# Ledger of designs, part 46: peptides against a protein of PDB entry 6TME

Target 1, 324 residues: chain A of PDB entry 6TME
Amino acid sequence: NRLKRAYIALQAWKKAFYSDPFNTAANWVGPDVCSYKGVFCAPALDDPSVLVVAGIDLNHADIAGYLPPELGLLTDVALFHVNSNRFCGVIPKSLSKLTLMYEFDVSNNRFVGPFPTVALSWPSLKFLDIRYNDFEGKLPPEIFDKDLDAIFLNNNRFESTIPETIGKSTASVVTFAHNKFSGCIPKTIGQMKNLNEIVFIGNNLSGCLPNEIGSLNNVTVFDASSNGFVGSLPSTLSGLANVEQMDFSYNKFTGFVTDNICKLPKLSNFTFSYNFFNGEAQSCVPGSSQEKQFDDTSNCLQNRPNQKSAKECLPVVSRPVDCS
Target 2, 324 residues: chain A of PDB entry 6TME as posed
Amino acid sequence: NRLKRAYIALQAWKKAFYSDPFNTAANWVGPDVCSYKGVFCAPALDDPSVLVVAGIDLNHADIFGYLPPELGLLTDVALFHVNSNRFCGVIPKSLSKLTLMYEFDVSNNRFVGPFPTVALSWPSLKFLDIRYNDFEGKLPPEIFDKDLDAIFLNNNRFESTIPETIGKSTASVVTFAHNKFSGCIPKTIGQMKNLNEIVFIGNNLSGCLPNEIGSLNNVTVFDASSNGFVGSLPSTLSGLANVEQMDFSYNKFTGFVTDNICKLPKLSNFTFSYNFFNGEAQSCVPGSSQEKQFDDTSNCLQNRPNQKSAKECLPVVSRPVDCS

## One batch from the design tools (peptide; aimed at target 1 H60 L79 Y132 F152)

Design b2_p19_8_s2 (made by RFdiffusion4, then SolubleMPNN; from b2_p19_8, 11 letters changed)
Fold by OpenDDE base, seed 1:
Formats: C-alpha cells, sequence, structure tokens
Structure b2_p19_8_s2 (fold): chain B 324 residues (1-324), chain A 19 residues (1-19)
C-alpha cells in the first residue's frame, strides 16, 4: 500500500520533468520504487516489516520541472534533498502530509511565491534549506519557533523586517544574506544560545546594531556586511569569545574601533572596511598581528592608506548617530 | 536503494554554507 502510493507520486513527478539531462529518472519504471535512482527506502518507523520510501536525493541532477501535488503521497519521507536542479513553481501544500520531514533541501532551484509555509507544518523538521530561489514576501515569525539546526534563507527575495522571534531559534547556522530584509536587527538576537554562524550580507538592514549581539558566546561567524547600519560598534562585542570571522564592511558605521573588539581571542578575520570609522586601536591596524587579518580600507581614519576623502567623511563623522 | 554511509556523508557535505 505505501509503496503503491509512492509509485503514484514518483510517476507523477517523472511526468512533471521537463528535462532530465543526466537521465536520473531513466530507471523510474515499474513498481519497484526502491530501485529508483535517488529514491531511498527504509523500514517504516511504525512497522519495521514494511519497506517505505524514506528519502529522496536528487541533488545536482539539473532536472527541470515542477513538484506535483502527488508528492504528498510520499508520507514516509524524512529526507527530501533536491538541490541544484531547475524545479520551478511553488512548494505543494500537499507536502503537509509528510509529517516525518526531517531535512528539507530545495536550494538552488527556481521556486517562487511566498515562504513555503508547509515547512512550518512539519513537527520534526531539523534542517531547512531554501536558499538560491525566488521566494518572496515576509518571513513567517513561526520559523524561529521551530527546533531547527540550520536555516538557510540566503539568495531569495524575502523582504520586511527580521522577526523578533529570532531569539527563540535553536539553529546553529542562519543565513539571511542577499535578500531584501529591512529594519533593525532585533534585540532578541542575543538569545540565540546555539548560534555559531549568522549572515546578514547584502540586505537593506539599518539602524544601530543591538548591544545584545555581544551575548552570542558561541558565534564563530558574524557577517553584517553590505547593509545600512549606523552608529558605533557596540562595546558589548567584546563578549564574542569564539568569533573567528567578523565582517561589518559596506555599512555606515562611525566612531572608534576598539582594542576590545580587535583583541577578541579567536578572531582571525575582521573586516570593517567601507564605513565611516574615524579611529581605530593599534590592535585593529592591518599587519599589526600575524594571526589576525584586518581590513580598514575606505573609512575616515587618519594616517591610514586608502581612506575616504575629507569631503566624504565630514558630513557623516560630524553628525554621529547616538545609539544609546 | 537504502541509505549508505557514503550517501550520508554526501548529504552532510551538501549542508555547508554557500553564499
Amino acid sequence: as target 1 above (324 residues)
Amino acid sequence: MELSEEELKRREEAKKRFL
């Protein structure tokens, strides 16, 4: 019965392929779905004597097509990996029937529409990768209420503010990069107790960085480059005891880059170029350390190479934003 | 096809951050 449903689903999907350059679905013939390339069977969780389709992996198959609603018949699938294809359209709401979904990777495709809210219906979801698509609109706040290990949202068309619920996230990796997010980073960010990597690159984020960033004790990568952030760097950044890679480049930051930041114990790369910083500690100077790499290019620093002109600096530096 | 150790490794590699 379960494999029959899987057969119907997989045959419907094969019919939804417009192009299969590597002939990945060439052997998708007949009722033995467990022999299908990219289809993985396992004993059912509720009955070990029954074999079910537990996983799909079509990564890097360059398949053009769409996801038909019949995929909702794959009710035993826990792993759905179809990255690096050319699937288009929307994620079917019928996938809500895949209640065992654990890892969902549809990255690097041609998906469109709003955030696939069907992902919120999966109680056991741990990994969500929807990066490199054309998803748009607001990010549902509920995404961060889920017990996810990783959330990849980068390279989409998401807009509006980052939800304040971000602080509830248990994810170790979160990417917002290359979207259209706006507004401030929520102060609740400091509550992300499991966070190792967070990337905000290339959005329309603005305002002051929240002091609460300094509470991210486990963060190894913090990249807020290519946004509209203003004000001084929070002094609380001295609390980032495990940060290795930090990037604040291409913003509108002002003020002084302090020793407390540049002397962070695990810091290996700190880029603060293309801002309006008017001073830096000696420990922040590129070449001051053999173990750390710094970039102070295109700021308002005195006696440093490759800085902005006085004409560019004066209007901004003379009117610093108070983040207090 | 059953999940192999090789396939699991491949999947883990695919989880790497890509920007």
Scores: peptide ipSAE 0.030, ipTM 0.686, DockQ to the pose 0.077
OpenDDE base, seeds 2, 3, 4, 5: peptide ipSAE 0.028, 0.025, 0.026, 0.032; ipTM 0.678, 0.700, 0.707, 0.695; seeds 2, 5 fail the geometry check

Design b2_p19_8_s3 (made by RFdiffusion4, then SolubleMPNN; from b2_p19_8, 7 letters changed)
Fold by OpenDDE base, seed 1:
Structure b2_p19_8_s3 (fold): chain B 324 residues (1-324), chain A 19 residues (1-19)
Amino acid sequence: as target 1 above (324 residues)
Amino acid sequence: MEYSEEELKRLEEAREKFL
């Protein structure tokens, strides 16, 4: 009976294909859905004697189409990977019936609309990848209440502020890059106990960096480049004991880049170019270390090459933002 | 697993009931 429902769902989906360049669904004929290309069956969790559709993998199929509501009949699906296609429209609300959803990857498609709140209904979701779409609007605060390992939101149209609930996230990887997020990074960020990689690239974030960033002792990648951050770098960044890649470039930072940041033990690359820093420690100078790579280009540094003019620097440097 | 043509039609007709 479950496979009958799966058949209905998959046939409805096939009908929803506008283009299938690789003929991926060519064998999607007949009741034997487990033989369908990209469809994977497994014994049901509640009854091992019953075979069910447990996974979909249509990655890189370049399929154009939409997700029909009949996909809600795939109630046993735990893995849904359909990245790098040309699926359009919205994520069907009927997917709320897929209560076993564990990994949901719809990245690199043409999805639109608000954040797919149906993802919040999945109690066992661990992996959420919706990057490289056209999702828009506010990010639901509840996303960070989920016990996710990874949250990929980059390259969408999300706007408004980053929710304060971010500190509740258990994710190791979170990407906000290339959206329209604004406001400050929440101070609660320091509570992200499992965070390894966080990327804020190319948003409209502003204000001072919260001191609490220094509490992210497991972070290996911290990229806040291409935003509107102001003020000095927090001295608490010395707490980033495991950071390897750090990028603050293309902001409006001022002040002095200190030794305690540039001498971080695991630091491999530190880019702070295209800001208004007016000083740096010797340890921050590009070429000062063989193990570390620095970029101090286009700041307000004295006796360094490729810096901003005094005309450009003076108005900003003379009026530093107090983040205290 | 085999479905008759009639069964397939019935399944299609019943589709909305499962949503």
Scores: peptide ipSAE 0.036, ipTM 0.640, DockQ to the pose 0.020
OpenDDE base, seeds 2, 3, 4, 5: peptide ipSAE 0.017, 0.028, 0.027, 0.009; ipTM 0.580, 0.599, 0.600, 0.524

## One batch from the design tools (peptide; aimed at target 1 D57 D76)

Design b2_p20_1 (made by RFdiffusion4)
Pose (drawn by RFdiffusion4):
Structure b2_p20_1 (pose): chain A 324 residues (1-324), chain P 20 residues (1-20)
Amino acid sequence: as target 2 above (324 residues)
Amino acid sequence: SHETETLERLAEIRAELAES
């Protein structure tokens, strides 16, 4: 009995609810699972006459609990939204039985430990949001082999390198912000198709920017701020024909900012503050344009306000890194 | 409003799965 399996799964889950501030599971009684709050039923994909539990949405319920293995019984679920709860522990391996999983959002919870590799087992997975948890360790490179449209990893404790496989991703949005990733951005980044937004804010990345970034002609947001990148901005960045937000602030970049970048057509907010740039094109000057917003604070620029001292600048400015 | 939105999104996902 199909809905019985859903009943057991949801009752096993309620048992694990230690605190439910909004009494969200108060009506989770009896066998009519489709009437349970946050449970969403629909016709079976292969038979419109059969009723199935197809979705779970408890966004913002602030429930402290954990996900028991019995949730593996919800074999028809394709939508799983639990943003802003207090669900703790790990994602049960049994969730690999949820073969229709399409959009999995466990953002802003209390999950911990290694990347939830059960997500790699879902053949229809398109949206994966694990941001704002305590996931840590290495990132499974094979994650970029899945045909994910969106990958949100920000605000965890992931470490080590960006996988060389990133160029295989078909994602329109990828966030790595606020982890402990290290090393260089892979040269394969130029092979990412469909990419519109990529956010690296606040990691431990270094090395020079790969010239292959310039191949991302559909990117509208490129944010590499608060890392440790060195070298000059690659001249290939003129290929970012669609970039609207570009932020390189808080790095160790040196050299010139040219109009090759500052005059990009759709570029509206270009932040390159807190680097070691010793020259900038006139068109790159903040306050100079009514359409474009720039920020050059704390660089090594003559005749500009709030720059680094000459004392701090000369050692770094006179010793540019050979990107080789 | 929340239940309507979830149901609309679920329907979209299920249409993508059915077309697949």

Design b2_p20_1_s1 (made by RFdiffusion4, then SolubleMPNN; from b2_p20_1, 13 letters changed)
Fold by OpenDDE base, seed 5:
Structure b2_p20_1_s1 (fold): chain B 324 residues (1-324), chain A 20 residues (1-20)
Amino acid sequence: as target 1 above (324 residues)
Amino acid sequence: DRDAEAQARLQEILEELRAA
């Protein structure tokens, strides 16, 4: 009977396809749903004698359509991968019935609407990828209360501030890039105990960087480029013992780029171009190291090439923001 | 093979869910 429900769901989904250029659903005929292309069955967790639809993988199928509410009948699905399609509309709330959801990848589609709060209802969710869509509105604070391993939010239309609950996240990778987030990075960021990679590229974030960033001992990638950050770089950044890629370019930072930052032991690439820095340590100068790459372009540095004019620098450098 | 990869990952997930 569970396969019958799956049949109903999958047939409803097929009817919701506007275009299937690779004829992916061509064999979606008949009750044997386990033979459907992109549909994967397994013994049910609650009853090994029952075969159920446990996974959907339609990645790269270029299918145009929407997700009908009947997908909520796929109650045994733990893996849902439909990236790189042309699905539109909203994520149906009926998916709340998929209580085994573990990996949800709807990236690179045309989904719209607010954050799919149905994702918050999945108790076992570990992987959430909704990047490259048209989701909008606020990010619910509760997302970071989830025991997620990875959260990909980049390239959407999210706005509002980043929730302070971010510090509760156990995710190793979090991307905010290319949205419309505003406000400051919460001080609680330093409490992210498992964080390896965090990307804020291309938002409307502002204010001073919190000192607590320096507590991110496991972070290997920290990219805050293309925002509106001000003030000096926190001295506590010297605590980023494992950072390899660091980017603060295209902001409004001022002050001095210190030796302690540029000599971070694992640092391989540090870009701080297109700011208003008025000084840098010798260790920060591009070409000063064979092991590290630096970019100090378009700052307010003396005796360096490709810097801003005095006219551009003076109004900003003379009025440094006090982050204390 | 994409199908094989998906199947393998699914199996891993199901094992994790069973262990939880």
Scores: peptide ipSAE 0.737, ipTM 0.971, DockQ to the pose 0.959
OpenDDE base, seeds 1, 2, 3, 4: peptide ipSAE 0.733, 0.714, 0.706, 0.736; ipTM 0.971, 0.969, 0.968, 0.971

Design b2_p20_1_s2 (made by RFdiffusion4, then SolubleMPNN; from b2_p20_1, 9 letters changed)
Fold by OpenDDE base, seed 2:
Structure b2_p20_1_s2 (fold): chain B 324 residues (1-324), chain A 20 residues (1-20)
Amino acid sequence: as target 1 above (324 residues)
Amino acid sequence: SREEEARKRLAEILAELRAA
């Protein structure tokens, strides 16, 4: 029966533990898997008279080990939360059998290999958190075809460009931070619906910011700091009616920071430090508002403190990148 | 407790899956 399969899976997993500091799996003995610590049973969706393993939550258990292929026998699991452990290896492809997967959180582990494409096979997936691992390679374009509410990819080893399919995403939160992404932000970004927060921090992104960013009407957090972006800030950023936190620091931006950006109605924090801006509107000056906080440190601004030297500024400012 | 939270979330998920 289904619980017998679950027993086989869970015992295989226990055997795959190298370390269990909190003895989380100490009671993983015998056929009564529903009594196992971190294992949650519920009536099966297809037959309410049948009890099945529907959820796994081993968050913060500090378990070292790997995910064995036998986990594919947990075909009724809809919730899989194993964050803040020390699991290593790859996500087994046998998990494709978990067709009810709704939330998959393997964040803060030591997983390696390419993007776990098995996640793309789950038709009901709504939440994907793989951040703080060692996943590498390119991001499959198909990830943004999924009807995900949140996509957490930050703090991995992903490379290549951000897929143009990003515009198809309906996720409210997307994080790319602290990877090795390169190239430009796709123009299709403006087509994202329901986006509230997007973070690009600490990648190798470059080029000009696409004008289409200004179409992100619902975005409250936009952070593109610590990249290689060039050119002027798009004038269309004035369309970010709900942005509260905006960070463009540690790039190679040039030009003038305009009133239309600094006077955004919901703007609380705007950091554009460590660039090559050669001018700013009065509304952008730190201290000009009690409601807004600005940071213009280390630019090429005149009559402002803590700016770059003329020697450092002149070569860049005199050769502005044309983003037209 | 964390276990209670997990059970609660699971119940919500299962409800969504039934409704789909």
Scores: peptide ipSAE 0.715, ipTM 0.971, DockQ to the pose 0.958
OpenDDE base, seeds 1, 3, 4, 5: peptide ipSAE 0.695, 0.702, 0.703, 0.711; ipTM 0.968, 0.969, 0.969, 0.970

Design b2_p20_1_s3 (made by RFdiffusion4, then SolubleMPNN; from b2_p20_1, 10 letters changed)
Fold by OpenDDE base, seed 1:
Structure b2_p20_1_s3 (fold): chain B 324 residues (1-324), chain A 20 residues (1-20)
Amino acid sequence: as target 1 above (324 residues)
Amino acid sequence: SREEEAKKRLEEILAELRAA
């Protein structure tokens, strides 16, 4: 009996709660699991006459505890939302049995360990949100081989390089922000067919930006701020026809910020402050447009306010990095 | 409500899975 298995799983989970401030699981009593708070039943896909647990939503319950292996008995779950809790430990490998997993949101918890590779085993997964945890180590390249719509990795402890497989991703949103990623952005990034938003904020990324970024025609948000990028901005950025928010601040960029970038048709905000740019087109000057907001603060620009001193600029500007 | 939203989303997901 599938509901019986669900009962076993849910009772095991309840026992794994250290704290339930809102008494969310107070009604988790008895075999009628479909009446449990945060538990959603639906007809099974393989047999509409059978009722199964198809979804779990415990978002914002502030529950402290862990995920026991018995959760693997919830084989019919397609939606698993447990964000904004205080769950700790690792994601159980037993969840590989949840072959219908479609949305997995464990964001804003206290999970630790390496990337939860069990997520790679879910053939139907479209939404993966593991942000605001303590996951660490390398990002498995295989994550981008999956047909995901969204991948949220920000605010973790991931390190190493961005996998070359990123170009295979069909995700519209990918966040890498506030991790420890290093190395260059792969040139394959330009092959991301459905990308709308990508965020690299606050990592240890370095090197030159690949020219292939300009191939991201559908990107609306591109944020590479607070890294160690060097060189000039690729001229191919003129190809970002749909970019609205672009941020390159707090890097080590040099060179000239061109009209072709600042005149992008849908550009709303372009922040390139706290770099070593030594020139900008008039179209890039803050206040030059009513429709666009620019920030050129703390660069090496002449005749602009709030710029770096010559002492700070000269050593960097005089040694431009050749990205060719 | 949050519960209603979750249920709605689940129904959408299940519909997608059935169509696949």
Scores: peptide ipSAE 0.734, ipTM 0.971, DockQ to the pose 0.953
OpenDDE base, seeds 2, 3, 4, 5: peptide ipSAE 0.717, 0.708, 0.719, 0.722; ipTM 0.970, 0.969, 0.970, 0.970

Design b2_p20_1_s4 (made by RFdiffusion4, then SolubleMPNN; from b2_p20_1, 11 letters changed)
Fold by OpenDDE base, seed 1:
Parts: sequence; structure tokens; C-alpha cells
Structure b2_p20_1_s4 (fold): chain B 324 residues (1-324), chain A 20 residues (1-20)
Amino acid sequence: as target 1 above (324 residues)
Amino acid sequence: SREEEARQRLQEILEELRAA
């Protein structure tokens, strides 16, 4: 009896609540789990005559507690949305039994521990949102081998390098922002065939930007701000035909910002402030276009306001990094 | 409502799973 198993799981979860300020689980009483607030039933995929718990949505419930292992009994769940709560602990490995998992959103909670590898066990997973938690350690390379549509990892405690397998990802949106990732962006990034948005903001990434970034023809948002990138911007960035938002601010870039970048056809915002650029094309100057917004603040540009002093610029500009 | 949105999304997901 699948609903009986669901009842056991949901009652165990209710017992795992430390606080339910909105009384979300107040009606979680009795065997009729399909009437539970935030619980959604549907006919089973393997037998339409059987009703099963297919979805959980407890978003914005401000519930404090943890995820008990009994949640593994919810074997028919395809949608699991529990964002904006105060759940703590780790993601139970028992969730590997949820083989229909399609969307997993545990964002904006207090989860800790390493990357929840149980997510790798879900063959049908398309949406993974674990942002705004306290996950730590290395990102498993296998995450990018999965046929995901979206991967949200931002605002955690992830460390180590970005896996080279990133090029295998079919995701349209990937966020790495506000972690502790280090090393270079893998050259394989250019192989991401469906990428629309990628955000690296606020990490410890370094090295030169790979030329292969220019192969990301479908990218609309590219944010690499607040890292330790060096060298010149790749000339191949002229290939970003659909980029609208581009941010390279707060890095250690040098060289000349070229026309072919600033004249990208869909570019609306380009921020390259707080670097060590020593020149820019006229098309890159803030105010040069009515359709585009630029920020060249705090570079080493001549005849521009709010630039770094010669004292700050000279040591860096005189020793440019060769990315060739 | 949020509940309706969740239900709608669930139905879409189930349709995708059936088609796979």
C-alpha cells in the first residue's frame, strides 16, 4: 500500500518538525495523506488506478526541523519543493528510492555536509536547487553528466575546482556564485550546448579565461565578477551573439577592452570595473550608447574618471599575464 | 495560488515522465 507508506513517511516528518509557525502540518492527521497541506497526489505512472503521493510543496513555510530517513518511503514523488524553510542536517540517502524525482528544490534552508550525492542517483532529475545552504566540500564531477535543465549551487560552502565534466552538461542555467571554488574555468565550458546563464560571482577562481567561452552562442548571462581572474579578455568573446548581461568586475584583468566585445549585438549591460584594464575602445565608454550600459570604474584607463592611481596600476600593468 | 501552481507543475512533470 503506497499511501500507507506515504502516511508513515509524512508522520515521521511531522515528528521531525521543531517549529511550524504557520501550522502547515496542522491537518496532517489521519490516513488521507492526499488531503494534507502541501501534499499532492496523482495516479501512479505504472498503474493509473492507484493513487500515490507524487509531489511535496512546502515552500516558504518557515518550518524548522530535519528530513528523516522515512522520507525514502515516498517512492512516487517526482516534485519535492521545500525551499525557504529552516530544515537542517543532511539530505537522507534513503531518498535514493525516489526514482521518479524530477525537481528537487531544498534551497534557502540550513542543510550541511557534502554535496548530496543522492541527487546523482535520480535518473529522471531535471531541476536541482540546493542554493542558500551550507553544503561544503568538492562538487562531484558526475553532476554534469546528468541530463539536468538547471543546477543552482550558489551561496554554499563548496570548495575545490570546477569539474572538467561541465562541458557535458545540458543545463541552461548553472550557478556557482558565492562559494569557495578555486582554479581555472575548464576549457570544456565551450561544449555546454544548451547554456543560457552561468554565474561564477564571488569565488576564488583564477587564471585566464578560456577562449572556449566564445563558443557559448546561447548564453544571455555571463557573470564572472569577484574572482581572481588575470590576463586579457579573450578575443573570442565576440562570439557571444546572445549575451545580454556580462560582468567581469572585481578581478585582476589587464589589457584592452575591444570594440568587438562592447558591440555585441544583444549586450545590454557590460561591467568590467575594478580591474587593471589599461585601455578601452570608444564603444566601451559609459554613455557611448543609449542601448548599452557600461561601467569602467577603477581600472587603469587614461582620461577616464574614478580610475586607480599610477602607483596601483604600474606594478600590474607593466607585468601583463600571457594567456597564450 | 501557490498550491495551484505546484499542482500544475506536477502535472507537467508527470506528462514528461509518461512521455519518456
Scores: peptide ipSAE 0.735, ipTM 0.972, DockQ to the pose 0.955
OpenDDE base, seeds 2, 3, 4, 5: peptide ipSAE 0.719, 0.712, 0.719, 0.716; ipTM 0.971, 0.970, 0.970, 0.970

Design b2_p20_2 (made by RFdiffusion4)
Pose (drawn by RFdiffusion4):
Structure b2_p20_2 (pose): chain A 324 residues (1-324), chain P 20 residues (1-20)
Amino acid sequence: as target 2 above (324 residues)
Amino acid sequence: SYPAPDAKFQPYFDAYNAQK
């Protein structure tokens, strides 16, 4: 009996609810699971006459609990939204039985430990949001082999390198912001298809920017701020024909900012503050344009306000890194 | 933001939105 399996799974889950501030599971009684709050039923994909539990949505319920293995019984679920709860512990391995999983959002919870590799087992997975948890350790490189449209990893404790496999991703949006990733951005980044937005804010990345970034001609947001990148901006960045938001602030970049970048057609907000740039094109000057917003604070630029001192600048400016 | 669903899952999304 299919809905009985859903009943058992949801009752096992309610048992694990330690605190439910909004009494969200108050009506989770009896066998009519489709009437449970946050449970969404629909016709079976292969038979419109059969009723199935196809979605779970408890966004913003602030429920403290954990996900028991019995949730593996919800075999028809394709939508799982639990943003802003207090669900703790790990994602049960049994969730590999949810073979129709399409969008999985566990953002802003209390999950911990290694990357939830059960997500790699779902053949139809398109949306994966694990941001704002306590996941840690290495990132499984094979995550970029899945045909994910969106990958949100920001605000965890992930460490080590960006996988070389990143160029295989078909994702339109990928976020790595606020982890402890280290090392260089892989040269394969130029092979990412469909990429519109990529956010690296606040990691421990370094090395020079790969010239292959310039191949991302559909990118609208490129944010590499608050890392440790060195070298000059690659001249290949003129290929970012669609970039709208570009932020390189808080790095160790040196050299010139040219109009090759500052005159990009759709570029509206270009922040390169808190680096070691010693020259900039006139068109790159903040306050100079009514359409484009620039920010050059704390660089090594003559005749500009709030720059670094000459004392701090000369050691770094005179020793540029050979990107080789 | 969630991506547009594949046609295979459209009935699930329709049912889901109708209930909200």

Design b2_p20_2_s1 (made by RFdiffusion4, then SolubleMPNN; from b2_p20_2, 13 letters changed)
Fold by OpenDDE base, seed 3:
Structure b2_p20_2_s1 (fold): chain B 324 residues (1-324), chain A 20 residues (1-20)
Amino acid sequence: as target 1 above (324 residues)
Amino acid sequence: SLPEPPPELQVVYESYQAQL
């Protein structure tokens, strides 16, 4: 019965293909769905004597089409990997029936519409990759109430603020890059106890960096480049004991880049170029260390090459934003 | 015969099997 439902779902999906350049679904014929290319069966969790469709892997198949509602019949699927295709439309609400969903990768497709809220209905979801699509609108706060290991949201059309619930996230990797997020980074960010990598590149984020960033003791990558951040770097950034890659470039930061930041013990690359910093410690100077790379280009630093003109600096440096 | 899961799914399949 379960494999019969899977057959119906997979045949409906095959009919929803507009183009299959690699003939991936060529062998999707007959009732033996476990022999289908990209379909993986396993013993059912509730009955090991019964085989079920447990995984789909159609990565890099360049398939054009859509996800039909009949995919909701794949009730035993825990792994759904369909990245690097040309699937369009929306994620079907019928996928709420896939209660075993563990990894959901629809990245590098042509999906549109709001955040796929059906992903929030999956109680066991650990991996969510929806990057490189055309998802739009507000990010649901509830995404961070999920016990996710990784959250990939980059290269979409998401807008509005980052939810305050971010501090509840157990994710080790979170990407917001190349969206339209605005407002401040929530102060609750410091509560992300498992965070290793966070990327904010290329958004409309603004305001001061919260002091609570310094509580991210396990972070190895922190990239906030290409935003509208203002004020001084928080002194609490000296608490980033494990940061290796740090990028604050292409913002509107002011003030002094401190020795305590540039001497972080695991720091290998620190880019703070294209800001309005008016001073830096000697430990921040490019070439001051063989173990660390720094970029101080296009700031308001004295006696450094490739800095902004006084005409560009004075209007900003003379009116520093107070982040206190 | 059942196809083997791809390497990228192996960890999750092992986890799935451990729940049996």
Scores: peptide ipSAE 0.151, ipTM 0.716, DockQ to the pose 0.116
OpenDDE base, seeds 1, 2, 4, 5: peptide ipSAE 0.021, 0.016, 0.016, 0.021; ipTM 0.650, 0.608, 0.586, 0.633

Design b2_p20_2_s2 (made by RFdiffusion4, then SolubleMPNN; from b2_p20_2, 12 letters changed)
Fold by OpenDDE base, seed 1:
Structure b2_p20_2_s2 (fold): chain B 324 residues (1-324), chain A 20 residues (1-20)
Amino acid sequence: as target 1 above (324 residues)
Amino acid sequence: SLPEPPESLKVVYEAYEAQK
């Protein structure tokens, strides 16, 4: 009996709660699991005459606790949303039995340990949100081999390089922000055919931006701010025909910001402040357009306000990085 | 959440929305 298995799982989970401020699990009593708050049932995909637990939604419940291994008994769950809680520990490997998993949201919790590799075992997974946790270590390259639409990794403790497999991703949205990623952005990034939004904010990324970024024709948001990128902006960025928001601030970029970037047809906001740019086209000057916002603050630009001193600029500008 | 569920999961999303 599938509902009996679900009952066992849900009762085990209730026992794993340390705090339930909103008494979310107060009605988690008895065999009628489909009446449990945050639990929803649907006809089974393999037998419409059988009712099964198809999803969990405990978002914003502020529940403290952990995920017990008995959750692996919820084999019919396709939607698992438990964001904005205080769940701790690791994602149990027993969740590999949830082969129907489609959306997995454990964001804004207190999960720790390495990347939850159990997520890679779900053949139909399309949405993965693990942001705002304490996951650590390397990102498994296999994450980008999956047919995911969204990958939210931001605000964790991930480190090492971004896998070259990123180019295989079919995701429309990928966030790396506020981790400890290092190294260069892989050249394979240009192969992300469905990418709309990518965010690298607040990592330890370095090196030159790959020219292949210019192949991201569908990107609307590209944020690489607060890293250690060097060199000039690739001229191929003129290929970002749909970019609306672009941020390169708080890096170590040098060279000239060109017209072909600042005149991008959909560009609404371009921030390149807090770098070492030594020139900009007139089209890049803040206030030059009514439709576009620019920020050139704290660069090495001549005849512009709020720039770095010559003392700060000269050591960097005089030693241009060759990205060729 | 994705804007359009796959057809195979339509019944799941319908149940989710009905109980939301």
Scores: peptide ipSAE 0.332, ipTM 0.869, DockQ to the pose 0.758
OpenDDE base, seeds 2, 3, 4, 5: peptide ipSAE 0.102, 0.013, 0.043, 0.320; ipTM 0.754, 0.539, 0.687, 0.868; seed 3 fails the geometry check

